# Peptides against a protein of PDB entry 6UG1: the designs that were tried, part 68

Target 1, 304 residues: chain A of PDB entry 6UG1
Amino acid sequence: SNEERKRRKYFHMLYLVCLMVHGFIRNEWINSKRLSRKLSNLVPEKVFELLHPQKDEELPLRSTRKLLDGLKKCMELWQKHWKITKKYDNVGLYMRTWKEIEMSANNKRKFKTLKRSDFLRAVSKGHGDPDISVQGFVAMLRACNVNARLIMSCQPPDFTNMKIDTSLNGNNAYKDMVKYPIFWCEVWDKFSKKWITVDPVNLKTIEQVRLHSKLAPKGVACCERNMLRYVIAYDRKYGCRDVTRRYAQWMNSKVRKRRITKDDFGEKWFRKVITALHHRKRTKIDDYEDQYFFQRDESEGIPD
Target 2, 301 residues: chain A of PDB entry 6UG1 as posed
Amino acid sequence: SNEERKRRKYFHMLYLVCLMVHGFIRNEWINSKRLSRKLSNLVPEKVFELLHPQKDEELPLRSTRKLLDGLKKCMELWQKHWKITKKYDNEGLYMRTWKEIEMSANNKRKFKTLKRSDFLRAVSKGHGDPDISVQGFVAMLRACNVNARLIMSCQPPDFTNMKIDTSLNAYKDMVKYPIFWCEVWDKFSKKWITVDPVNLKTIEQVRLHSKLAPKGVACCERNMLRYVIAYDRKYGCRDVTRRYAQWMNSKVRKRRITKDDFGEKWFRKVITALHHRKRTKIDDYEDQYFFRRDESEGIPD

## One batch from the design tools (peptide; made by RFdiffusion4, then SolubleMPNN)

Design b2_p14_5_s3 (from b2_p14_5, 8 letters changed)
Fold by OpenDDE base, seed 5:
Structure b2_p14_5_s3 (fold): chain B 304 residues (1-304), chain A 14 residues (1-14)
Amino acid sequence: as target 1 above (304 residues)
Amino acid sequence: MEKYLEYILNHLRL
């Protein structure tokens, strides 16, 4: 019905706000001064120097290469720190089906919230799910004065799916779900004027995204619980930005159709949500990023 | 709507 379509759209919007607020709160928690002091001790001086190379005036690319090597070594140090990767409880922050939402709304299961103290302890001990691990990695880079962003791929239920039964029948559902991350890191390269993508936990990769990312879900089974629609960046100064354009090869032709921003009302609403979560002034880094997004929109063209 | 909001809040561990 038209009513069910409206209901799913509004529920998607509400769920999206809750996810974005969750990302904001986790971004605040990883700015903990107590955690920062502990995590800075994991990074030896030689690795710290690689994270902060001098500008090579002859070839700025040499400075970028040092930064990339420093980030690689930080990933290796983080793997040594992280002792236990827990499985997600159920589906974690991956996308739920409409049936799962309806069935669970009837079950008064008190989910135990993760307190800030428990999160900080988990990161400090190296015990937790992959999302806690990524968040801790961002905290370690920030403790080393690196301009690192927490990235969150928000997975609200698909309001474009009008099927009543959306049950996912499959023994491999968990493996396919966790194939691609929900959380990752971006690091500002002051030499190339670009964001570097870092997945320290799942794919264990560093990339300079040009046209497509390795972190973008591929294949039907992986996309059932991880649809690239809302990739939100949270910086150390409480900035909040939509960075979906970086990771979406087909933003205009495919991704936009699955976003609330497909219509003017949704665009205006989503811009208000971003603005409410953006607690810093604009910087020259934002100008370089917006220029990159503009060039990516022009290069994709208008969908046929 | 409230039951779904409570479900989301509880699930997100906010």
Scores: peptide ipSAE 0.054, ipTM 0.790, DockQ to the pose 0.824
Fold by OpenDDE base, seed 3:
Structure b2_p14_5_s3 (fold): chain B 304 residues (1-304), chain A 14 residues (1-14)
Amino acid sequence: as target 1 above (304 residues)
Amino acid sequence: MEKYLEYILNHLRL
């Protein structure tokens, strides 16, 4: 019905705000000074020097290579620190079906809230789910004075899916779900004037995204619980930015149709949500990023 | 609406 379509749209909007606020809160928690002091001790001086190379005036690419090598070593150090990767309870922050939401709304089972103290302890011990691990990795890079962002792929239920039953059958459903991350890291390269993408936990990859990312979900089974629609970046200064354009190869032709921002009302509403979560002034880094997004929009073109 | 809000809050562990 038209009423059910409206209900799913409004529920998607509410769920999206809750996810974006969750990312904001986790970004605040990883700025803990106590955690920073502990995590800085995981990074040897030689690795710290690679994270902060001098500018090579002849070939700035040499400085970028040193930074990439430093980030690779940080991923290796993080794997040594992280002792226990817990499975997600149910589907974690991956996308729920409408049926799962309806069934769970009838279940009064209260889950125990993860307190800030418990999170900081989990990161310090190296015990937690993959999301806590990625968040801790961002905290370690920030402890080393690296301009690292927490990235969150927000997975609200698909308001464009009007099917009643989307029961996901299969023994591999969890494996397909976790094939691609929900949280990852970006690091500012001051030499190339670009963000470097880092997945320290899932794919264990570092990439300089040009046209497509390895972190973008591919294949039907993986896309059932992970649709790239709202990739939100949280920086160390409480900036909040939509960075979906970086990871979406087909932003205009495919991704936009599945976003609340497909219409002017949704665009204005989503801009208000981003503005409410953005607590810093604009910087030259934002100018370089917006220029990159503009070039990506021009290169994709308008969908036919 | 409240039951869905409670579900989201419980799911997010907020």
Scores: peptide ipSAE 0.063, ipTM 0.784, DockQ to the pose 0.845; fails the geometry check
Fold by OpenDDE base, seed 2:
Structure b2_p14_5_s3 (fold): chain B 304 residues (1-304), chain A 14 residues (1-14)
Amino acid sequence: as target 1 above (304 residues)
Amino acid sequence: MEKYLEYILNHLRL
């Protein structure tokens, strides 16, 4: 019905705000000074120097290569620190079906909220789910004075799916679900004027995204619980930015149709949510990023 | 509405 369509749209909006607020809170927890002091000790001086290369005036690419090598070594150090990767409780922050939402609304399960103190202890011990591990990795890079962002792929229920029953098959579903991350890292390359994408936990990859990312879910089974629609970046200065354009090859033709921002009402609403979570002034880094997104929109063209 | 909000909050562990 039109009423059910409206209900699903509003529920999607509410769920999206809650996810974005969750990302904001986790980004605040990452900025813990106590955690920073502990995590900086994981990075030896020689790796710190690679993270902060001098500008090569002859070949700026050499400086980017040093930064990439430093980030690779940081991923290796992080793997040594991280002792226990816990499975997600149920589906974690992956996308739920409408049926799962309806069934769970009837079952008042008290979930234990993860407190800030428990999070900081988990990161410090190297014990937690993959999301806590990624968040801790971002904290380690920030402890080394790297301009690292926490990235969150927000997975609200699909308001474009009007099917009543969307039951997913249980056991194979977890492996396909966790094939691609929900959280990852971006690092600012001051030499190339671009964000470097880092997945320290899942795919264990570093990439400079041009047209597409390795972190973008591919295949039907993986996309059931991980649909790239809202990739939100949280920086060390409490900036909040939509960076979906980086990771979406087909932003205009495919991704936009599955976003609340497909209409003017949704665009204006989503802009208000971003603005409410964006707690810093604009910087020249934002100008370079917006220019890159503009060039990507022009290069994709208008969908037929 | 409230049941769904409580569900989302509990699910997000917020």
Scores: peptide ipSAE 0.054, ipTM 0.782, DockQ to the pose 0.786; fails the geometry check
Fold by OpenDDE base, seed 4:
Structure b2_p14_5_s3 (fold): chain B 304 residues (1-304), chain A 14 residues (1-14)
Amino acid sequence: as target 1 above (304 residues)
Amino acid sequence: MEKYLEYILNHLRL
């Protein structure tokens, strides 16, 4: 019905705001000074120096290569630190079906909300789910004065899916779900004026995304619980930015149609949500990023 | 969820 379409749209909006604020809170928690002091000790001086290369005036690419090597070594150090990767409770922050949402609304299960103290202890011990691990990795890089962002792929229920029952086939559903991450890292490269993508936990990859990312979900089964629609970046200064354009090959033709921002009302609303979560002044880094997104929009063209 | 919703509503000034 038209009423069910409206209900799903509004519920998607509410759920999206909840996810975006979850990302904001986790981004605050990883700024913990107590955690920072502990995690900085995991990074030896030689690796710290690679994270902070001098500018090569002849070839800035040499400085970028040092930074990339430093980030690779940080991923190796992080894997040594991380002792226990827990499975997600149910589907974690992956996309739920409409049926699962309706069934969960009836279940008064007191989900024990992870407290800040429990999170900080989990990261310090190296025990937790993959999302806690990624968040801890971002905290380690920030402890080393690296301009690292927490990236969250927000997975609100699909308001464009009007099917009543979306029974997901059970046996491989978890493996397909966790094939691609929900959380990852970006690191600012001051030499190339670009964000470097880092997945320290899932794919264990470092990318300089040009047109496509390995972190973008591919295949029907993987996209059932992980649809690239809202990739939100949280920086160390409490900036909040939509960075979906980086990871979406087909932003205009495919991704936009599945976003609340497909219409002017949704665009204005989503801009208000971003603005409310953005607690810093604009910087030259934002100008370089917006220029990159503009060039990516022009190069994709207008969908037919 | 509810404590997050309250935190959300308060923080977003929605």
Scores: peptide ipSAE 0.036, ipTM 0.757, DockQ to the pose 0.102

Design b2_p14_5_s4 (from b2_p14_5, 9 letters changed)
Fold by OpenDDE base, seed 1:
Structure b2_p14_5_s4 (fold): chain B 304 residues (1-304), chain A 14 residues (1-14)
Amino acid sequence: as target 1 above (304 residues)
Amino acid sequence: MDDYLEYILNHLRL
């Protein structure tokens, strides 16, 4: 019905806000001074120097290569630190079906909230799910004074899916779900004036995204619980930015149709949510990023 | 509405 379409749209909006607030809270927790002091000790001086290369005036690319090597070594150090990767409880922060939402609304299951103290202990011990591991990796880079962002791919239920029964079939569903991450890292390269994408946990990859990312879900089975729609960046200074354009090859033709921002009302609403979560002044880094997004929109063109 | 908010908050472990 038209009413059910409205209900799903509003529920999607509410769920999206809750996800974005979750990302904001986790970004605050990883700024813990106590955690920072512990995690800085994991990074040897030689690796710290690679993370902070001098500017090569002759060939700035040499400085970027040192930074990339430093980030690679940080990923290796992080793998040594992380002792236990727990499976997600149920589907974690991956996308739920409308049926799962309805069934769970009827089941008053009180889930145990993860307290800040428990999170900090988990990261410090190297014990937790993949999301906690990525968040801890961002904390380690921040402890080394690297301008690292926490990236979250927000997975609200698909308000464009009007089917009642999406029976997601059995055992392979978990493997397909976790094939691509929900959380990752971006690192500012001050030499190339670009964000470097880092997945330390899932794909264990570092990339300089041009037109597409390896982190963008591909294939029907993977997209059932992980649709690239709302990729939100949280920086060390409590900045909040929509960076979906970086990871979406087909933003205008495909991704926009699945976002609340497909209409003027949704665009204005989503801008208010971003503004409410953005607690810092604009910087030259934001100017370079917006220029990159503009060039990506021009290069994609308007869908026919 | 409150039941859905509580549901989402519980699922987010917030």
Scores: peptide ipSAE 0.046, ipTM 0.782, DockQ to the pose 0.774
Fold by OpenDDE base, seed 4:
Structure b2_p14_5_s4 (fold): chain B 304 residues (1-304), chain A 14 residues (1-14)
Amino acid sequence: as target 1 above (304 residues)
Amino acid sequence: MDDYLEYILNHLRL
């Protein structure tokens, strides 16, 4: 019905705000001074120096290469620190079906909320789910004074899916779900004026995204619980930015149709949500990023 | 959803 379409749209909006606030809170937690002091000790001086290369005036690319090598070594150090990767409880923050949401509303399961203290202990011990691990990695980079962002691919239920039964086939569902991350890292490269993408946990990859990312879900089964629609960046200064354009090859033709921002009302609403979570002034880094997004929009063109 | 809303409401109250 038209009513059910409206209900699903509003529910999607509420869920999206909830997920974005979750990302904001986790971004505050990883700024813990106590955690920072512990995690800085994981990074040897030689690796710290690679994270902070001098500007090569002849070839700025040499400085970028040093930074990339430092980030690679940080991923290796993080892998040594991390002892236990827990499975997600149910589907974690991956996309739920409408049926699962309706069934969950009836089950007053006392979910044990992960407290800040429990999170900090989990990161410090190297014990937790993949999301806690990624968040801890961002904390380690921030402890080394790296301009690292926490990236969250928000997975609200698909308001464009009007099917009543959205049950997923069970057997490979978890493997397909976790094939791609929902949390990762970005690091500012001051030499190239670009964000470097880092997945320290899942794909264990570092990339300089040009046209597409390796982190973008591919294939029907993977996209059932991980649909790239809202990639939100949380920086060390409590900035909040939509960075979906970086990771979406087909932002205008495909991704926009699955976002609340497909219409002017949704765009204005979503901008208000971003603004409410953005607690810093604009910087020249934001200008370079917006210029990159503009160029990517022009290069994609308007879909026919 | 209620768990996440409750989770977030509990986190926003902290």
Scores: peptide ipSAE 0.043, ipTM 0.773, DockQ to the pose 0.202
Fold by OpenDDE base, seed 5:
Structure b2_p14_5_s4 (fold): chain B 304 residues (1-304), chain A 14 residues (1-14)
Amino acid sequence: as target 1 above (304 residues)
Amino acid sequence: MDDYLEYILNHLRL
């Protein structure tokens, strides 16, 4: 019905706000001074120097290469620190079906909330799910004074899916779900004036995204629980930015149709949510990023 | 509506 379409759109909006607030709270937790002191001790001086290279005046690319090598070594150090990667409880923060939502609304299951103290202990011990591991990696880079962002791919239920029963075929569902991450890292390269993408846990990759990312889900089965729609960046100064354009090859033709921002009302609403979560002044880094997004929008063109 | 909000909050482990 038209009413069910409105209900699903509204529920998607509410769920999206809750996910974005979750990302904000986790971003505050990883700024813990107590955690920072512990995690800085994981990084040797020689690796710290690679994270903070001098500007090569002849070839700025040499400085970028040192930073990339420092980030690679940080990923290796993080793998040594992390002892136990737990499976997600159920589907974690991956996308739920409408049927799963309805069935779970009837089940008053008291889910155990992860307290801040439990999170900090989990990161410090190296025990937790992949999301806690990524969040801890961002905390380690921030402890080394690196301008690292926490990235979250928000997975609200698909309001464009009007099917009642979307039973996912169970057998490969978990492997396909976790094939691509929900959380990752970005690091500011002050030499190239670009964000470097870092997945320290899932794909264990570092990339300088040009047209597409390795972190963008591909294939029907992977996209059932991980649809690239809302990639939100949380920085060390409590900035909040939509960075979906970086990771979406087909933002205008495909991704926009699955976002609340497909219409003017949804765009204005989503801007209000971003603004409410953005607790810092604009910087020249934001100008370089917006220029990059503009160039990406022009290069994609208008969808046919 | 409240039941769904509580459900979402509980799932987010907020």
Scores: peptide ipSAE 0.046, ipTM 0.782, DockQ to the pose 0.758
Fold by OpenDDE base, seed 2:
Structure b2_p14_5_s4 (fold): chain B 304 residues (1-304), chain A 14 residues (1-14)
Amino acid sequence: as target 1 above (304 residues)
Amino acid sequence: MDDYLEYILNHLRL
């Protein structure tokens, strides 16, 4: 019905805000000074120097290469630190079906909230789910004075899916679900004026995204619980930005149709949510990023 | 409505 369409749209909006607030809170937690002091000790001086290369005036690419090498070594150091990767409880922050939502609304299950203290202890010990691990990796880079962002692919239920039954089957579903990350890292390259994508946990990759990302879910089974629609960046200064354009090859033709921002009302609403979570002034880094997004929109063209 | 909010909060561990 039209009512069910409205209900799903509003529920999607509410769920999206809750996810974005969750990302914001986790971004605050990883700014812990106590955690920072502990995690900085994981990075030896030689790796710190690679993270902070001098500008090569002859070939700026050499400086970018040093940074990439430093990030690779940080990823290796992080693997040594991380002792236990826990499975997600159920589906974690991956996308739920409408049926799962309805069934869970009827079954008032009390879930144990992860407290800030428990999170900091988990990161500090190297014990937790993949999301906690990524968040801890961002904390380690920030502890080394790297301009690292926490990235979250927000997975609200698909309000464009009007099917009643969307039940997903069994054991293979978890493997396909976790094939692509929900959380990752971005690092500012001051030499190339671009964000470097780092997945330290799932794909264990460093990427300079041009047209597409390795982190973008591919295949039907993976996209059932991980649909790239809202990729939100949280920086060390409590900035909040929509960076979906980086990771979406087909933003205008495909991704926009599945976002709340497909209409003017949704665009204005989503802008208000971003603005409410954005606690810093604009910087030249934001200008370079917006210019890159503009060029990507022009290069994609207007969908037919 | 409240049941859905409680569900989301519990699910997100907020």
Scores: peptide ipSAE 0.046, ipTM 0.781, DockQ to the pose 0.755

Design b2_p14_7_s1 (from b2_p14_7, 7 letters changed)
Fold by OpenDDE base, seed 5:
Structure b2_p14_7_s1 (fold): chain B 304 residues (1-304), chain A 14 residues (1-14)
Amino acid sequence: as target 1 above (304 residues)
Amino acid sequence: MEKIIEYLKKYLFE
C-alpha cells in the first residue's frame, strides 16, 4: 500500500539517524585521552616517523610512499595487538530485513548496550568484534597525530523493498554478510591532497580510491545485508561528511535510487542530519574532497 | 542523546 511505503520510508529515516548518531558516539569514544596514551605505545618511533614524513620537494610521491609504508606497518602492529575477534551478535550493524524488524519489535530482548568503559577495555585488551577493532585502529592512528577518520557504511532497512516476506534463505548468510566491512578508516595524505582508504581488519588493505573501491560490496548475496548507500566519515575534530561518492562507482545510476536523497525532500532532510552531526568549521581538506567528488560526478555522467 | 539511542536501539536494533 501507499501507507506501508510511507511507513518504511520514515522507519528508514529514523534508523539512519540512529546509525549516524551511533557512529558519532563511537567517534567521540575513540578520542579518549586514556586510550590514546595506551595505543601510542604500540607504535615504535621508526613507524611514527614514516607516518610523519618530511615533504619531498622534488617528488611528493616519495612522501606518500613513506606514509603508505607507515600505515601498512600500523596495520601489522594492530593485528599483533588484536587477540580475539568475536563474531557479531546476530547481524551486528548489517542490514536487517523488514520481517526481522517486525519480529524483533515483538521480542522484548534486553539488548546489552556496550558501555563506554567496556568499549575502552575491549580496545585496550584487543578483544571484540571487527567494528570495535576498526574503531580502535582509528584511535591508534589518532594517538600518533595522524588525521584519521572513522568511516561507517550505514545499513538502514531498504525502504525500496516492498516485499512482505524478505527472509534470507542461505546457510552462508553470515559469511556473505561479513565479506565486506561496515567500518573502516581514511587517512589524509597532505602530499597528494587525497584521502587514503584503510581496512585494517576485514580485507586488510590500503588503497587510494580512484574510480572504485575494494570495500564496495559485490554480488547479490553480499549486498543483501550490506548495501553501499550512506558512507559517513567522522573525523578527529567531530566533523561529519557524506563520502559515499568515493566508494560508489555508480552513484547517479544505481546508489541514489536506494537513498533517501533521491528526492528534494530527502536531500534537504539528510543535509540537516549531516549539519547537526558536523561540529567543526570547513577546512581546505573539505575543499579538496568536494572538488574530487565533483570530478567523480562529472566523470560518471547522467545515467541513461 | 544516549537515552534516545538506547530507546531507538531497543526498537531498531533488538
Scores: peptide ipSAE 0.023, ipTM 0.694, DockQ to the pose 0.167
Fold by OpenDDE base, seed 3:
Structure b2_p14_7_s1 (fold): chain B 304 residues (1-304), chain A 14 residues (1-14)
Amino acid sequence: as target 1 above (304 residues)
Amino acid sequence: MEKIIEYLKKYLFE
């Protein structure tokens, strides 16, 4: 019905806001001074020097290579620190079906909300789910004065799916769900004037995204619980930016149709949400990023 | 979370 379409749209909007606020709160928690002091001790001086190379005036690419090598070593150090990767109790922050949402509304399961103190302890011990692990990795890089962002792929229920039964067929193995991350890291390369993408936990990869990312979900089974639609970046100064354009190869043709921003009302609304979560002034880094997004929009073209 | 949801309901849905 038209009413059910309206209900699913509003529920998607509410759920998206809750996810974006969750990302904001986790970004605040990883700025803990106590955690920062503890995590800086995981990074030896020689690795710190690689994270902060001098500008090579002859070949800036040499400085970028040193930074990439430093980030690779930080991923290796993080794997040594992290002792226990817990499975998600259910689907974590992956996408729920409409049926799962309706069934969950009837079950008043007191979800034990992870407190800030418990989160900081979990990161410090190296015990937690993959999301806590990625968030802790971002905290470690920030402890080393690296301009690292927390990235969140927000997975609200698909308001474009109007099927009555949205039950996933059978054994959608936990393996297919977690094949691609929900949280990852970006690091500012001051030499190339670009963001470097880092997945320290799932794919254990570092990439300089040009046209597509390895972190973008591919295949039917993986896309059932992880649709790339809202990739939100949270920086150390409480900036909030939509960075979906970086990771979406087909932003205009495919991704936009599944976003609330497909219409002018949704675009204005989503801009209000971003503005409410963005607590810093604009910087030259934002100018370089917006220029990159513009070039990516021109290169994709208008969908036929 | 609840206060933030209420705040966001008021500012984003009103």
Scores: peptide ipSAE 0.024, ipTM 0.696, DockQ to the pose 0.078
Fold by OpenDDE base, seed 1:
Structure b2_p14_7_s1 (fold): chain B 304 residues (1-304), chain A 14 residues (1-14)
Amino acid sequence: as target 1 above (304 residues)
Amino acid sequence: MEKIIEYLKKYLFE
């Protein structure tokens, strides 16, 4: 019905805000001074120097290469620190079906929320789920004075799916779900004026995204619980930005149709949500990023 | 943070 379509749209909006607020809270927790002091001790001076290369005036690419090598070594150090990767409880922050939401509403299950103290202890010990591990990695880079963002791929239920019975049948459902991350890192390269993408936990990759990312879910089974729609960046100064354009090859033709921002009402609404979570002044870094997004929109064109 | 959640709650129901 039209009423059920409206109900699913509003529930998607509410769920998206809850996810974006969760990302904001985790971004605040990883700014902990106590955690920063502990995690800085994991990074040797030689690796710190690679993270902060001098500007090569002859070949700025040499400075970017040093930064990339420093980030690679930080990923290796993080793997040594992280002792226990826990499985997600149920589906974690991956996308739920409408059926799972309805069944969960009937089940008065009190979800045990992770407290800030428990999170900080988990990161310090190297014990937790993959999301806690990525968030801890961002905290380690920030402890080394690296301009690192926490990235979250928000997975609200698909309001465009009007089917009732999406039973996800499959013994491999968990493996397909976790094939691509929900959380990752971006690092500002001051030399190339670009964000570097870092997945320290799942794919264990560093990339300079041009047209496509390795972190973008591919294949039907992977996209059932991980649909790239809302990739939100949280910086060390409590900035909040939509960076979906970086990771979406087909933003205009495919991704927009699955977002609340497909219409003017949804665009205005989503802009106010971003504005409410954005707690810093604009910087030249935002100008370079917006220029990159503009060039990506022009290069994709308008879908026929 | 609480103020942001309250602001977002108001805005979700407008």
Scores: peptide ipSAE 0.023, ipTM 0.698, DockQ to the pose 0.062
Fold by OpenDDE base, seed 4:
Structure b2_p14_7_s1 (fold): chain B 304 residues (1-304), chain A 14 residues (1-14)
Amino acid sequence: as target 1 above (304 residues)
Amino acid sequence: MEKIIEYLKKYLFE
């Protein structure tokens, strides 16, 4: 019905805000001074120097290569720190079906919300789910004064899916779900004027995304619980930015149709949400990023 | 944070 379509749209909006606020809260928690002091001790001086290379005036690419090597070594150090990767409780922050949402609304199970103290302890011990691990990695880079962003791929229920039953059947459903991350890191390269993508936990990859990312879900089974629609970046200064354009090859033709921003009302609403979560002034980094997104939009073209 | 949540309630869902 038209009413059910409206209900799903509004529920998607509410759920999206809750996810974006969750990302904001986790981004605040990883700025903990106590955690920062502990995590900085994991990074040897030689690795810290690689994270902060001098500007090579002849070839800025040499400075970028040092930064990339420093980030690789940080990823290796983080793997040594992390002792226990817990499975997600149920589907974690991956996308739920409409049926799962309806069933969960009836379940009075007191979900024990992870407290800030428990999160900081988990990161400090190296015990937790993959999301906690990625968030801790961002905290370690920030402890080394690296301009690292927490990236969250927000997975609200698909309001474009009007099927009544969307039960996901299959023994491999968890493996397919966790094939691609929900959280990752971006690091600002001041030499190339670009964000470097870092997945320290899932794919264990470092990318300089041009047109396509390895972190973008591929295949039907993987996309059932992980649709690239709302990739939100949270920086160390409490900036909040939509960075979906970086990771979406087909933003205009495919991704936009599955976003609330497909219409002017949704675009204006989503801009209000971003603005409410954005607590810093604009910088030249934002200008370089917006220019990159503009060039990517022009290069994709308008879908026919 | 609380002010953000309050703002979100008032201006995004009312």
Scores: peptide ipSAE 0.024, ipTM 0.701, DockQ to the pose 0.061

